Peptides against a protein of PDB entry 3WG5. Designs and how they scored, part 229

Target 1, 218 residues: chain A of PDB entry 3WG5
Amino acid sequence: LAKNIVYVAQIKGQITSYTYDQFDRYITIAEQDNAEAIIIELDTPGGRADAMMNIVQRIQQSKIPVIIYVYPPGASAASAGTYIALGSHLIAMAPGTSIGACRPILGYSQNGSIIEAPPKITNYFIAYIKSLAQESGRNATIAEEFITKDLSLTPEEALKYGVIEVVARDINELLKKSNGMKTKIPVNGRYVTLNFTNVEVRYLAPSFKDKLISYITD
Target 2, 218 residues: chain A of PDB entry 3WG5 as posed
Amino acid sequence: LAKNIVYVAQIKGQITSYTYDQFDRYITIAEQDNAEAIIIELDTPGGRADAMMNIVQRIQQSKIPVIIYVYPPGASAASAGTYIALGSHLIAMAPGTSIGACRPILGYSQNGSIIEAPPAITNYFIAYIKSLAQESGRNATIAEEFITKDLSLTPEEALKYGVIEVVARDINELLKKSNGMKTKIPVNGRYVTLNFTNVEVRYLAPSFKDKLISYITD

## One batch from the design tools (peptide; made by RFdiffusion4, then SolubleMPNN)

Design b2_p23_8_s2 (from b2_p23_8, 14 letters changed)
Fold by OpenDDE base, seed 4:
Order: C-alpha cells, then sequence, then structure tokens
Structure b2_p23_8_s2 (fold): chain B 218 residues (1-218), chain C 218 residues (1-218), chain A 23 residues (1-23)
C-alpha cells in the first residue's frame, strides 16, 4: 500500500504577509502530493491581524488537513498564532509551549507602550475568535478570554479547557496521538479522520525567498 | 449562449496582508463562478513587500485571468502596485494614472525620512521585478529602472515601453480593447485568449471585514 | 507621496505582545 505522506514545515517569527506565503507554499506542496496532512511547527509571538486572517482563510481552503503544532518546547502561538491555531484542522502543543494573549493592539508608541485598539476593533476580534472556536468545536469562552483577559495557557490547560486536541513531545508522538482523530474543521467539506498508521514524514525547508524575507523581517 | 461573466473589484490603499485577503476573496469568487476574468481596479501608493509577493503568487495561481486596472484617473499602481501589476495576466491603466516607483525601503525614520534598504534587498527586488516582467513578456529593462531610477510612468509611456497592455478610460473600453488579447502569463498552464464579446459585468463590494480593515489601516 | 515599499511593518493592528519593530 502506498505510504501516506505527512509534510512537516516550520514557521517561526512574526506573523506577516510573508508568513502567509510560507503557509500557502507549504500547504500547496502538501496538496499537490495528496498528503494525509501537513504539520506546521509554529513558533510566533504574534503579528499582523490581516496576515493572520489570510492564513486562517488559506488553512480553511486547504485540500488537506493542516495541523498546527506549537513547537519546539519554549515556543508560543501567541496572539495571531492563536487565531491561526483555532482556524486549523488540529492543534497540538509541545510541553513547555504556550498559546493565547490575543488582545488586538494598534501598535507600539515611540516609547514602546501599547497603543490600544478601539473597542470596535476589539469587539470585532472577539467575535472573530469566538467564531473560529465555535466552528472548530473548541472552547469559545476561553477564546474570548484570550482577548478580554489577554489569557495565555499551558498545553495542559489548553487541552483541559478544550482549546487544543493534542499534547505531544515530538512529531512521532503527535502522529501517534492524532491517529484516528477527526479534523476539527472540514477538509473539502468533510471532517477527515486522520490516518497516521503507515506514513512517510517529509520535511519542507523554507525557500530561499522565505529565508530572505525572514532575515529582513526578523 | 450563457453570458461570460467578468467580475470587477476595487482595491484601494496600502498593500498589506489585508490586501491579500481582498485579492484572494475576489479571485476566489470569480473562480467559483468560472468567470472569463476578474478586473481589479487598483489604486495604491505601495505597501509591504511580503504582502505584495503573496498577492503576486495568488494571482499566478488564479484559475481565471486577473486583470489589473489602474483606476480611476488620479490613481496609481505605485511601488507594490507595480509588482502586482507585473505579476498579473493583463495590465490596464486609465488616463491620468501612474505606475512605477518600486525602490524598496526599510521604512520611514521618525522624521519621515526614508530608511534605505540594504543593497542585498534592493538587488533581490531587482531580480524579482525583472523576473515578473520577463515571465509576462513585459519590458524588464523598465522594470529594473522602476527600482534603480525610481521611475514612474504615465499610461502612454507604460504602453509605449511594453510595460502594460491597455490604456482605457473605463471598464467598457477596457473590455473592448482587451477582447481577443492573450494573457501575459498562463492561467492553469495556458495562455488564455480573453473573450469579452458577450459578457455580464458583476461588481464585487468589499466584505464587511474588508471595510473594517481598510478603515483601520487607512 | 508614493508610499514606497515599506519592508518594515506598517502599523497594522498587531494581535498580541510580540515586539513589532515599529520603526
Amino acid sequence: as target 1 above (218 residues)
Amino acid sequence: as target 1 above (218 residues)
Amino acid sequence: MSHRFKSDGIELPVIGAGTYKYD
């Protein structure tokens, strides 16, 4: 039987429109090969709301399951990363990672202080994050609190509260634990049962373009 | 015979990751309806390089022809807008518009002065813009000069130099002039001959999401 | 004024505490 392929790609750093390029490229490669899934190892402090929303939309349009894996230990899916995770087909976290802190801001002042978003924007993102949680069958109350309380959770807390689906130390454990799970959102209109019994793991490296932009934006 | 549909959508303002969302949404709608083409009425002073590159990639992945129309009179496809145009299937400009000024910058200093991009970045974008021009059969020398000389062109100059394909006053003139033209880049691996003889024009409005982000980013 | 390619972050609404280099 032809081995099912699982792609693994890393996305690290600030969520920008370049990050969208990375998601799009990686998912496209996995789609072209009819992969069983793609795992995105995510480590982000956050980023742009617009890029985040595009990434979520790209994930939702994926022809294959997109698994967000907050990895390695010490990584976070902060801010925009949380929205991306909540918009994905499955969320996993490694021990020692975090998720949350989703309060939108307009930016930082010259002194480094946060410029608060007006209530209209905050309310928009509350509605948005709640919708992502609800659509994925995840905890919408906690999703709201990621904004209203700027809440951050450990993997154990996130699992306990129904924000994420898996806590895993590595790709092998992730594949083992997620095998037989249904995607939290549809893939091509259907909830997919993940089959990781006999898979080949393929790692995708950043393109030269990806590396260059990361080098400039970091 | 079922009327061929041409979608028209407006994208105005700074090129951001949100602008990508607009492109993606508009193109997706047009793809879903098997439109003959989508025309993007573009008015931008420029924006982010990462968002620009994503937009170009999204255009290149389109299942239908994407026509960039620098419109209305007084509009520009400046900076990022030029790259987007050069990455598209057809470029049109209205009289009284401009294209060019593509020199990458890192940003603006506190005093509003330009922070110049390092030579490595500038050279990257020179190569990139030249590749877009070459791939689309457009003037790669002028494309380079959009960076090296920060060149801006009128519609008449851009047409004369082979940067754009059409000068048109409105959508009706654009459809008339572009009817029977081949796309400058492939659509699904083929150069498409545009058929605008019997078309229904459908206008797409910004989504509420689009309006909200435009309101915040403008 | 043609807003040239800002390679650096336009002050877009930042979701979360990440150090956006607001240059």
Scores: peptide ipSAE 0.024, ipTM 0.232, DockQ to the pose 0.128; fails the geometry check
Fold by OpenDDE base, seed 1:
Structure b2_p23_8_s2 (fold): chain B 218 residues (1-218), chain C 218 residues (1-218), chain A 23 residues (1-23)
Amino acid sequence: as target 1 above (218 residues)
Amino acid sequence: as target 1 above (218 residues)
Amino acid sequence: MSHRFKSDGIELPVIGAGTYKYD
């Protein structure tokens, strides 16, 4: 029985192996308490592809709905963040946020120029991001263009194009707008109808370790 | 007499000589128990060509049907994984997975650039992958393009193009959809009709050795 | 500048790095 509890946690900064640990910890806590959902307030410029893929898998293995909320205003789900969002049960964005710019790269040269990924890698991630979009019933054409055109979208554009499900200013508006929505991917093989009627919102604070690593990677 | 048993095992990470040992162990267990089939949940970025070719041979020598299932969502059967899949009795993919990107390379340079394989090696693997596709009655043109274009596909694309046989969200759906299908290659010289009516699903856990090596190669 | 994520952690498979020692 899902408790009328919704967890909210923040993940900010670069996507790394440690970010996976954060996602895993937060989702695990919410699972243990049989929460109705967890909302992850995401603000990321991107990060490591391996960590990103592991995070997507962890979200998809969640026993409860995971809502990615690009928040606060000025935040982004850039690059790896877009993949994570597309792999989630519901995407929300606050006004003044962005999503996209998903082209894989090998890194940066000493002069700050991008070292381009070879076609093999680029095509791999095109297939990957399209698959995430298709699985979630989201716009796979736009998902591909996040790579091929380095496309970035506003919340309103992303909603219009069917990339995301909700535009919301805050958690309360998000809960209100997403109440009664079905998850875009299954939870334990079932599409869940979100019930945010009379929910208790519980905020999860970053662990001390989370704070320390965020400080080191920022 | 095949027992109404289907084994399920996971193989994750790089394809190496140790991955061959995992395949061999899992298939051997399922053979010894006269299982109806074994499903290998595969998630790999690829790996060594020698190990891959040995794995394909081991699958083709199996006394029982070997189903390669690209799973969970977010997983891939990339590069070597695609060859393994094409060499198997049935390919399934979960939504949110990918297959392809099969161009052989010699390695990576210090700057992260790909060291290209010479035409002789590339042509060898083109012939090899085409042969696997043709033998299994799968799309040999697309199989070639996995190399020549570094093509990667979604599950839906792969199904549409006749690269794979099943798209399934989980093992239960896979069993349901593949029930009554014939294997795409023979088992001991015979095409087997899969019987997944009232099957017991048995999960094989990785050995301690399997876990340790996975940890070292990740 | 939207930081593009680094793909280098995905060792895409070295298919063919086996020294086929053509002896």
Scores: peptide ipSAE 0.018, ipTM 0.268, DockQ to the pose 0.088
Fold by OpenDDE base, seed 3:
Structure b2_p23_8_s2 (fold): chain B 218 residues (1-218), chain C 218 residues (1-218), chain A 23 residues (1-23)
Amino acid sequence: as target 1 above (218 residues)
Amino acid sequence: as target 1 above (218 residues)
Amino acid sequence: MSHRFKSDGIELPVIGAGTYKYD
């Protein structure tokens, strides 16, 4: 019996238009193969709001479940990464990772100080993040506090507060724990029960372009 | 029996004179075919007030119902998008979307700070947005607060407060829920009862020009 | 002077969580 495929890809670094291209490419590959799911190992300090929103859209348009996995230990889904996670079909975190710190900023001044976003923008993103949380059946109060208090959570806290669904040490534990879970948002209009009983894990490598840009931006 | 046609088109990005051309073209196509309605999937951060007001006029002059659908999940009808929605025959929002943040600004300073509009301009748009809300039988107090408090709402809040008419996950749910609803403003001087019982959904693709401009502006 | 009211689209800010450069 042909094993269902689970794709695993890594997205690391700042969220930009290039990161959108990575998400789009990886999800498209997994869609083409009718994979059971794609797991994106995410490690990001944040990035551009435009790219983030496009990534959330791309995830929500996915023909297959997209699992955001904050991985490896020491990684974060900070700022834009939290929005991406909250927009996904399932959130997992490895021990020693973090999520949150979502207050929008306009950028950095010449002295490195944060230029605060005006209330207009902050309120927009409060509504946006709350919407993502509510739609996914996650803690919208905590989602708001990711902005209003610049809150950051451990995996255990995030699980406890109902922000995420899984704490897992590795891909195997993630597959084991998430097996039989329903996606927190619909796939093609339907909540999907994840089936990881007989799966082949297939790793997607960065393209040459992906490697080159990561090398230039690191 | 010939199916009534419902057109669906996408408008994404900043509201400009080009966006007006898109609205005009899409609505004109749907008018020419005597469509039951056109659904505009709107995703906008806002844009130019002049273009916005022209778009509102074009919608209100439509020979067929124009439904603004804030879609897909992660999309927004921010600022100018809210006015456009409030000027339309029916507002729908997908889960994970937002509406609001309507305070007019003059632009951005060299340091990226918002240049606030003077009270004269702010008061003009307060009156304008309240008028749109009142004429459409929507919550004029909230419409005002979209400016005065720079308020942003989730779909559920917007529905609860009487800003929008439908929360729908997709076009099929939108058609199902809006079937039998009366337009919130008249079409050719009459409130129209939407009939989506036996419809063909026809998607309008961006023109080559539309694609080219989107590519250049991305 | 046609005061073209720019209804500002929320130029989507950089949701910059601090690049904690762990030095």
Scores: peptide ipSAE 0.030, ipTM 0.290, DockQ to the pose 0.128; fails the geometry check
Fold by OpenDDE base, seed 2:
Structure b2_p23_8_s2 (fold): chain B 218 residues (1-218), chain C 218 residues (1-218), chain A 23 residues (1-23)
Amino acid sequence: as target 1 above (218 residues)
Amino acid sequence: as target 1 above (218 residues)
Amino acid sequence: MSHRFKSDGIELPVIGAGTYKYD
């Protein structure tokens, strides 16, 4: 019996338009091969809100389940990363990772101080993040607190509070634990039950462009 | 029996004079074909107030029902988008979308800070948005708070508070849920009962000009 | 002076790097 494919790809660094291109490429490859799912190993401190929103839309438009996996240990789905996770079909975190800290800012001053977003913008993102949480059946109160309190959570806390679905040490444990789970948002209008019983894991490498831009932004 | 046509078109991005041209073109096509309705999938962060007011007028002058659908998930009808929605015959939102944040501003300073509108302008738009809400039988108090509190709402909140009429995941669900609803404002002087029982959905593509301008503004 | 009423779109902020608060 032909093995179902699960793709795994890494997205690391600031969320930018280029990060969108990475998500789009990776998801497209997985869609083309009719993969059972794609797992995105996410490690981000945050980034641009426009790119973040586009990424969320791209995930939600995916023809296959997109699993955000905050990985490896030491990684974060901070700020924009949290929104992306909340917009995905399933969230997993490795031990030693974090999620949250979602308060929007306008940027940094010349002295490195945060320029606070006006209430208009903050309220917009409160509504947005609550919407993502509600849509996915995740904890909307905690999602709001990611902004209003700039809350950050451990994997265990995030699981406990109903923000995420899985704590897993590695891809194998993730596949095992998420097997039989329903996606938290629909795929093509239907909630999908994940089937990882007989899967081939395929890792997607960053493109040359991906490597170059990562190199320039580091 | 000849199927009634429902057109669907997308409007994304900042509200500008060009956005007006898109609305006008799309509505005109639907009018010419005597469509049962046109659904505008709206995703906007806001834009120019002049263009917004013109769009509202164009919608209100439509010979057919214009349904604003905040779509896809992750989209917003922010600021000017809220006014446009409130000026329409029916408002729907997809899960994962937002509406509100309507406080007028004069622009942004060189440092990215909002330049606040003077009270005169703010009061003008309070009156305007309240008028749109009252005219459509929608919650005028909440409409005012979209300005005075810069309030943003989830689809569920917006529905609960009587700002919108439908929460729907996709066009099919929208058609199903809105079937038999009366328009919130008149079409040609009459409130129309929407009939989506036997409809053909036709998608309108952006013009070449639409694509080019979107490309330049991205 | 055309009072350009900008119903300004939410300039989508940089959703800042959460890293600055972990110090």
Scores: peptide ipSAE 0.033, ipTM 0.277, DockQ to the pose 0.129

Design b2_p23_8_s3 (from b2_p23_8, 13 letters changed)
Fold by OpenDDE base, seed 2:
Structure b2_p23_8_s3 (fold): chain B 218 residues (1-218), chain C 218 residues (1-218), chain A 23 residues (1-23)
Amino acid sequence: as target 1 above (218 residues)
Amino acid sequence: as target 1 above (218 residues)
Amino acid sequence: MERRFKSDGIEIEVVGAGSYKYS
């Protein structure tokens, strides 16, 4: 029986192997405590594709629902963050946040210009992002356009197009709105109906290592 | 109970990580003193996007109303400054100031020409600036055009289009005109009605570090 | 099970706008 506990944790900054460690740690804690769900407050400009794919897998292997919450206002789930969100059990966004811009790049030139990825790589990520959207019952056309058109959306647009499930100003509104929703992907092979009635909210702080890494990578 | 105190502080120059530190310091002081509000006299040509986004978040997390005041005459809230303003609880401008010109750039070439941002980046910031405007109930179409058309506005134009809330010649007129207005975004989840009746105005001076950094970055 | 194309060692960045300057 899921405890009436919801964990909330923050992940901010570039997506790296260290970010994977953060996701893994947070989800593991919530799994061990048999939480109703974990809410990850996400604010990222993107990052490494390998780390992103590992994070998506870790989320999809979770024993509990993982809610990606693009928060606070001014935050973004840009690029890698969008893939992570699309791979999760529920996506929420705060007003004043953004999602999208998912075209892969090879990096930056010395002059700061983007080095574009070759068509082979771009096509791979188109297929990948579409698969994430399709599996979660989200708008695969828009997911594709996050790459092909470098599309970025507001919460209202993302909700309208069926990319995300909830627009919420804070954790309390998120819990209220998502209560009774089914997860968009299975948990242990079953779609879970979220129960946020009379839940205890527990905040997970970043570890010392997490803080140090955030400081170095920011 | 909010003290009948309004803090006024100045932030001038390029938006950097040091500017974030200034915003954080000023807002923290005002929060600790339970001020009615803090007015930030802003004069900036723009700066770093990461610092700007962090500043917006810091403002939106404030325990008290943060009023961005483009001041004095001749000042601007250009580029990054516009985002900061749109992310705040109230925007005022002095006559003879400007706001807008928000198109992202990668930097300057050796000859001083602008290196344009790729569409991916531009679209990201379009979504971001629109979300800030929408959350604050300000003109999202004009916010978008700050990027797409490189639009810059006078105070009178900005007021007319619903980008800003107040045109004021000085702090006294600002206090008078904004008295009784609701914040355009919540403070601790609630829209606050500003009360500037019989307020004490306290000026916060830049720290020694702030002065040094401003001197180095300008 | 379609073979997950492990990108052959090319560090692909999926980065957003967070690193860009506004002037």
Scores: peptide ipSAE 0.133, ipTM 0.350, DockQ to the pose 0.069; fails the geometry check
Fold by OpenDDE base, seed 4:
Structure b2_p23_8_s3 (fold): chain B 218 residues (1-218), chain C 218 residues (1-218), chain A 23 residues (1-23)
Amino acid sequence: as target 1 above (218 residues)
Amino acid sequence: as target 1 above (218 residues)
Amino acid sequence: MERRFKSDGIEIEVVGAGSYKYS
């Protein structure tokens, strides 16, 4: 039985294998407590594709709904963050945040110039991001344009175009607005109706390891 | 009930967040099939610390024994690979392989020179690697020296010093030698005695995604 | 800065500069 508990955790910075650890730890805690959901406050400029794909997979394997919340104002779910969001059970954005810009790159040269991904890789991620959008009932055309046009959207635009589900200023508004919504992907094979009536919000702090790695990668 | 099935999968190349995906996928398949164990044939020069730590954590959370097998001859479990091995339920090495060289670095400068990790980071990983060794009943002194001396060992040395459990030429010899051994860390809270009598070996191929990422990171 | 354990010199720096995803 799901408890009337919602976990909230923050993930900030580059998407790396450590970010996967954070997602895994946070989701695992929420799963163990049979939470109604976990909200991940996300602020990322992007990161590694492999880590991103793992995070998406971990979210998809979650026993409880995982809500990606681009927060606080000024934050972004850029690049890898967009894929993660599209792979999640619900996407919310705070006013003053952004989502998109998902063109894959191989990295940066010594001079700081972008090393372009070969067409094969770009096409792979186009297919991948479209798949995430389609599987979640979100706008696959816009998802593709996140790559092909390096498109970035405001919360209002993202909502309008059916990329995200909620615009909310804070956790309380998010819970209020998402109450009664169905997850955009299944949880344990079923689309779950979120019940945030009389929920207890529990905040998860970064582990010491999380703090250290975040400190080092910053 | 564990089936008399052992999965074998190969992980080659740099340890990245994608490598985590590979571990997760492979272990998940083996878990779903209630395999006796999974053997990961590992060949890595190292990689990202964050990915490594996630992989270790994923291994430790496995519902079935995870055997790291440094294979084939000429392969290494260098740097991050050593941590992964030390975090696993059993370590095997083929003749002609190596393990060790675990000194953390921040990266490479534009001229290809190593950017040294600050002492704080180095000390963290010393503590971490010693912890992995101690938790698995392996040689923590040598584990420390993998960092402080950037020590690399042959299979024979690693076995002699109690870093690894098995030297084996191939999967058949590995299964034969490890049959009846206890895992060096718990599986679901218990040290498991491996039973490889009359096992079916199932090979897992890389997913298309795995192949693509490996191709890009190579 | 990412902590790396590498014996070879090829570090793919995921420079957190732009909104670009390292693939």
Scores: peptide ipSAE 0.024, ipTM 0.243, DockQ to the pose 0.083; fails the geometry check
Fold by OpenDDE base, seed 5:
Structure b2_p23_8_s3 (fold): chain B 218 residues (1-218), chain C 218 residues (1-218), chain A 23 residues (1-23)
Amino acid sequence: as target 1 above (218 residues)
Amino acid sequence: as target 1 above (218 residues)
Amino acid sequence: MERRFKSDGIEIEVVGAGSYKYS
């Protein structure tokens, strides 16, 4: 029986329009091959709100399950990364990673100080993050606290509080633990039960453009 | 008598953290040489709010006058560019350029549609742009309308309404027309009268980093 | 025809604590 394919790709760094292009490209490849799922290894300190919202929309429009995996140990899905994760079909984290710290900001001053967002912006993103949590059947109270308290959680805490679905050390453990789970949001209007039996794992490499952008923005 | 130096540098494209670095570098060079002023030829469709606010702050902290010159013909100081201009010591525009269109947005959707900012964000930037106009003795009513009406002005209109100080075809005409003008905001706590008699014009080239970033982001 | 100049607008950031974009 032809093995079901699961793709794995890496997205690292700040969330920008280029990050959107990476997500779009990776998901498109996986869609074209009718993959069982795509796993995005995510490590981000956050980034732009526009790019983040577009990425969430792209994930929600995916023809296949998109799994966000905060990886490797030491990585984070901070700020915009948390929103992206909450918008995905399944969230996993490796031990030693973090999720949260979602308070929106206008940017940084010259001295490196945060320029705070006005309350009106903060409230918008509170509503937005809560909607993502609610739609995915995740903890909307904690999602709000990611902003109001700038809360960050360990994988174990995030799992315990119902923010994420899987704690896994590696891709193999992730596939094993997530096998038989239902997606937290619909795929093509249906909640899909993940089938990771007899799968082939394929890694997607960053394009030349992706590498160049990362080199310049890091 | 050793000629007073005026620097000219170009900043083109979207306002980003890299644009901040360009502003900082250019102004620093001019400060080190105790230049009479630095003229920044600006052509931008806008960009990031954080970078914009940092650039404004950097300009306001400058030890020398920073003149924003919307150039060449066909260029614009759109959105973030308008804020930067309003934060500067003097604004000039070439014929056939534009200024304004300052409505803040969250970004663009996948279809290229604007994701509107919530009213709370819009109100914040209304207050901010008005403050820049007021501090510089420029038309705060028009500054507000750059947002509320997404207003864009020609150089002639902008001059007429007291948004800018100079309409000039080139650097030579700019120097001639701005000679003897007072800065619209203080330099080192004092309003400076520009002295462009017996000046040497020095052009600053973009760094390798600046060129590389522009090549990738354009 | 009012030349509607396309503005990229002012964009908002959602960044984590400790992310230094300008440091």
Scores: peptide ipSAE 0.047, ipTM 0.327, DockQ to the pose 0.314; fails the geometry check
Fold by OpenDDE base, seed 3:
Structure b2_p23_8_s3 (fold): chain B 218 residues (1-218), chain C 218 residues (1-218), chain A 23 residues (1-23)
Amino acid sequence: as target 1 above (218 residues)
Amino acid sequence: as target 1 above (218 residues)
Amino acid sequence: MERRFKSDGIEIEVVGAGSYKYS
């Protein structure tokens, strides 16, 4: 029986326009190969709101399930990463990771101090993050508190509060636990039941451009 | 007589955190050498609001006059570039350049459509751009219209309306015309009269990192 | 034809408090 393919790709670092290009490229490859799903191993401190919103839109328009996996241990889906996760078909976290801290800021001053966003911007993103939670059937109250209280959660807390769907140590455990789960948002207008019973895992390597940009931005 | 030094550096492309690093590096070099001024040859379509605000702050904290020069012909100080210019000690434009089009957006969708900023964000940047104009004694009404009407101006229009101070074809004409002008904002709490009667022009080259990032982002 | 300069609009960043910009 032709093994169903699951792609795994890593996205690490600040969310930028280049990060969007990575998401787009990886999802497109997985779509073209009619993969059962793509797992994005995400580790981000956050980044740009525009890139984040574009990434969310790209995920929502995916022809296949996009699973955000906060990985490896020590990683975070902070700020923009939380929005991206909440916009995805399934969220998983490894033990020792975190999610949340979504208060929008205008940037950093020269002294490293945060330039606060005006209440009007904060309220916009409160509405936005709540919409993502509601659309995905996740905890909208906690989603709001990711902003209003700058709340950060462990995987166990996030699971308990209905923010995420899976806690898994590695890809194999993730596939095992998520097998038979329905996506939290539609794929082409339909909620998909994930089938990982007989899958081949294929890793997508960063392009040369991806490696070069990561090297320069690190 | 020890020739006063004027530094000239080029900043081209989207306004990002890396662009801030360029501004910071170039201004710091000029400060350390007690330059009479630094001229930044600017060509930008715009970019990130946070980076823009940080750049404005860095310029305002400069120990020496920072002159924004929209150059060469065909260049623009669009969007974020306009804010940066309005936050500077002197604005010059070459013939065939443009300034304005400052309406804030949240980003671009996959189809290239603009994601509009909510009125609350737009109003914030209206207040911000007007403050820059007022602080620099420039036309605050036109500054507002850079947003509300997405207005773009030629150098001649910008000069006529009191948005900029100099129209110049090259660095030599810029130095000649700006000689004896007062900065539009303070340097260390004082308005400085520019003295370009006997200056050595030194060009700051982009770092290897600058060249590499430009190559990757183009 | 007035080249409508596609001014790339000002992008707002949503960075979490934990987003240490690697200085």
Scores: peptide ipSAE 0.040, ipTM 0.321, DockQ to the pose 0.350; fails the geometry check

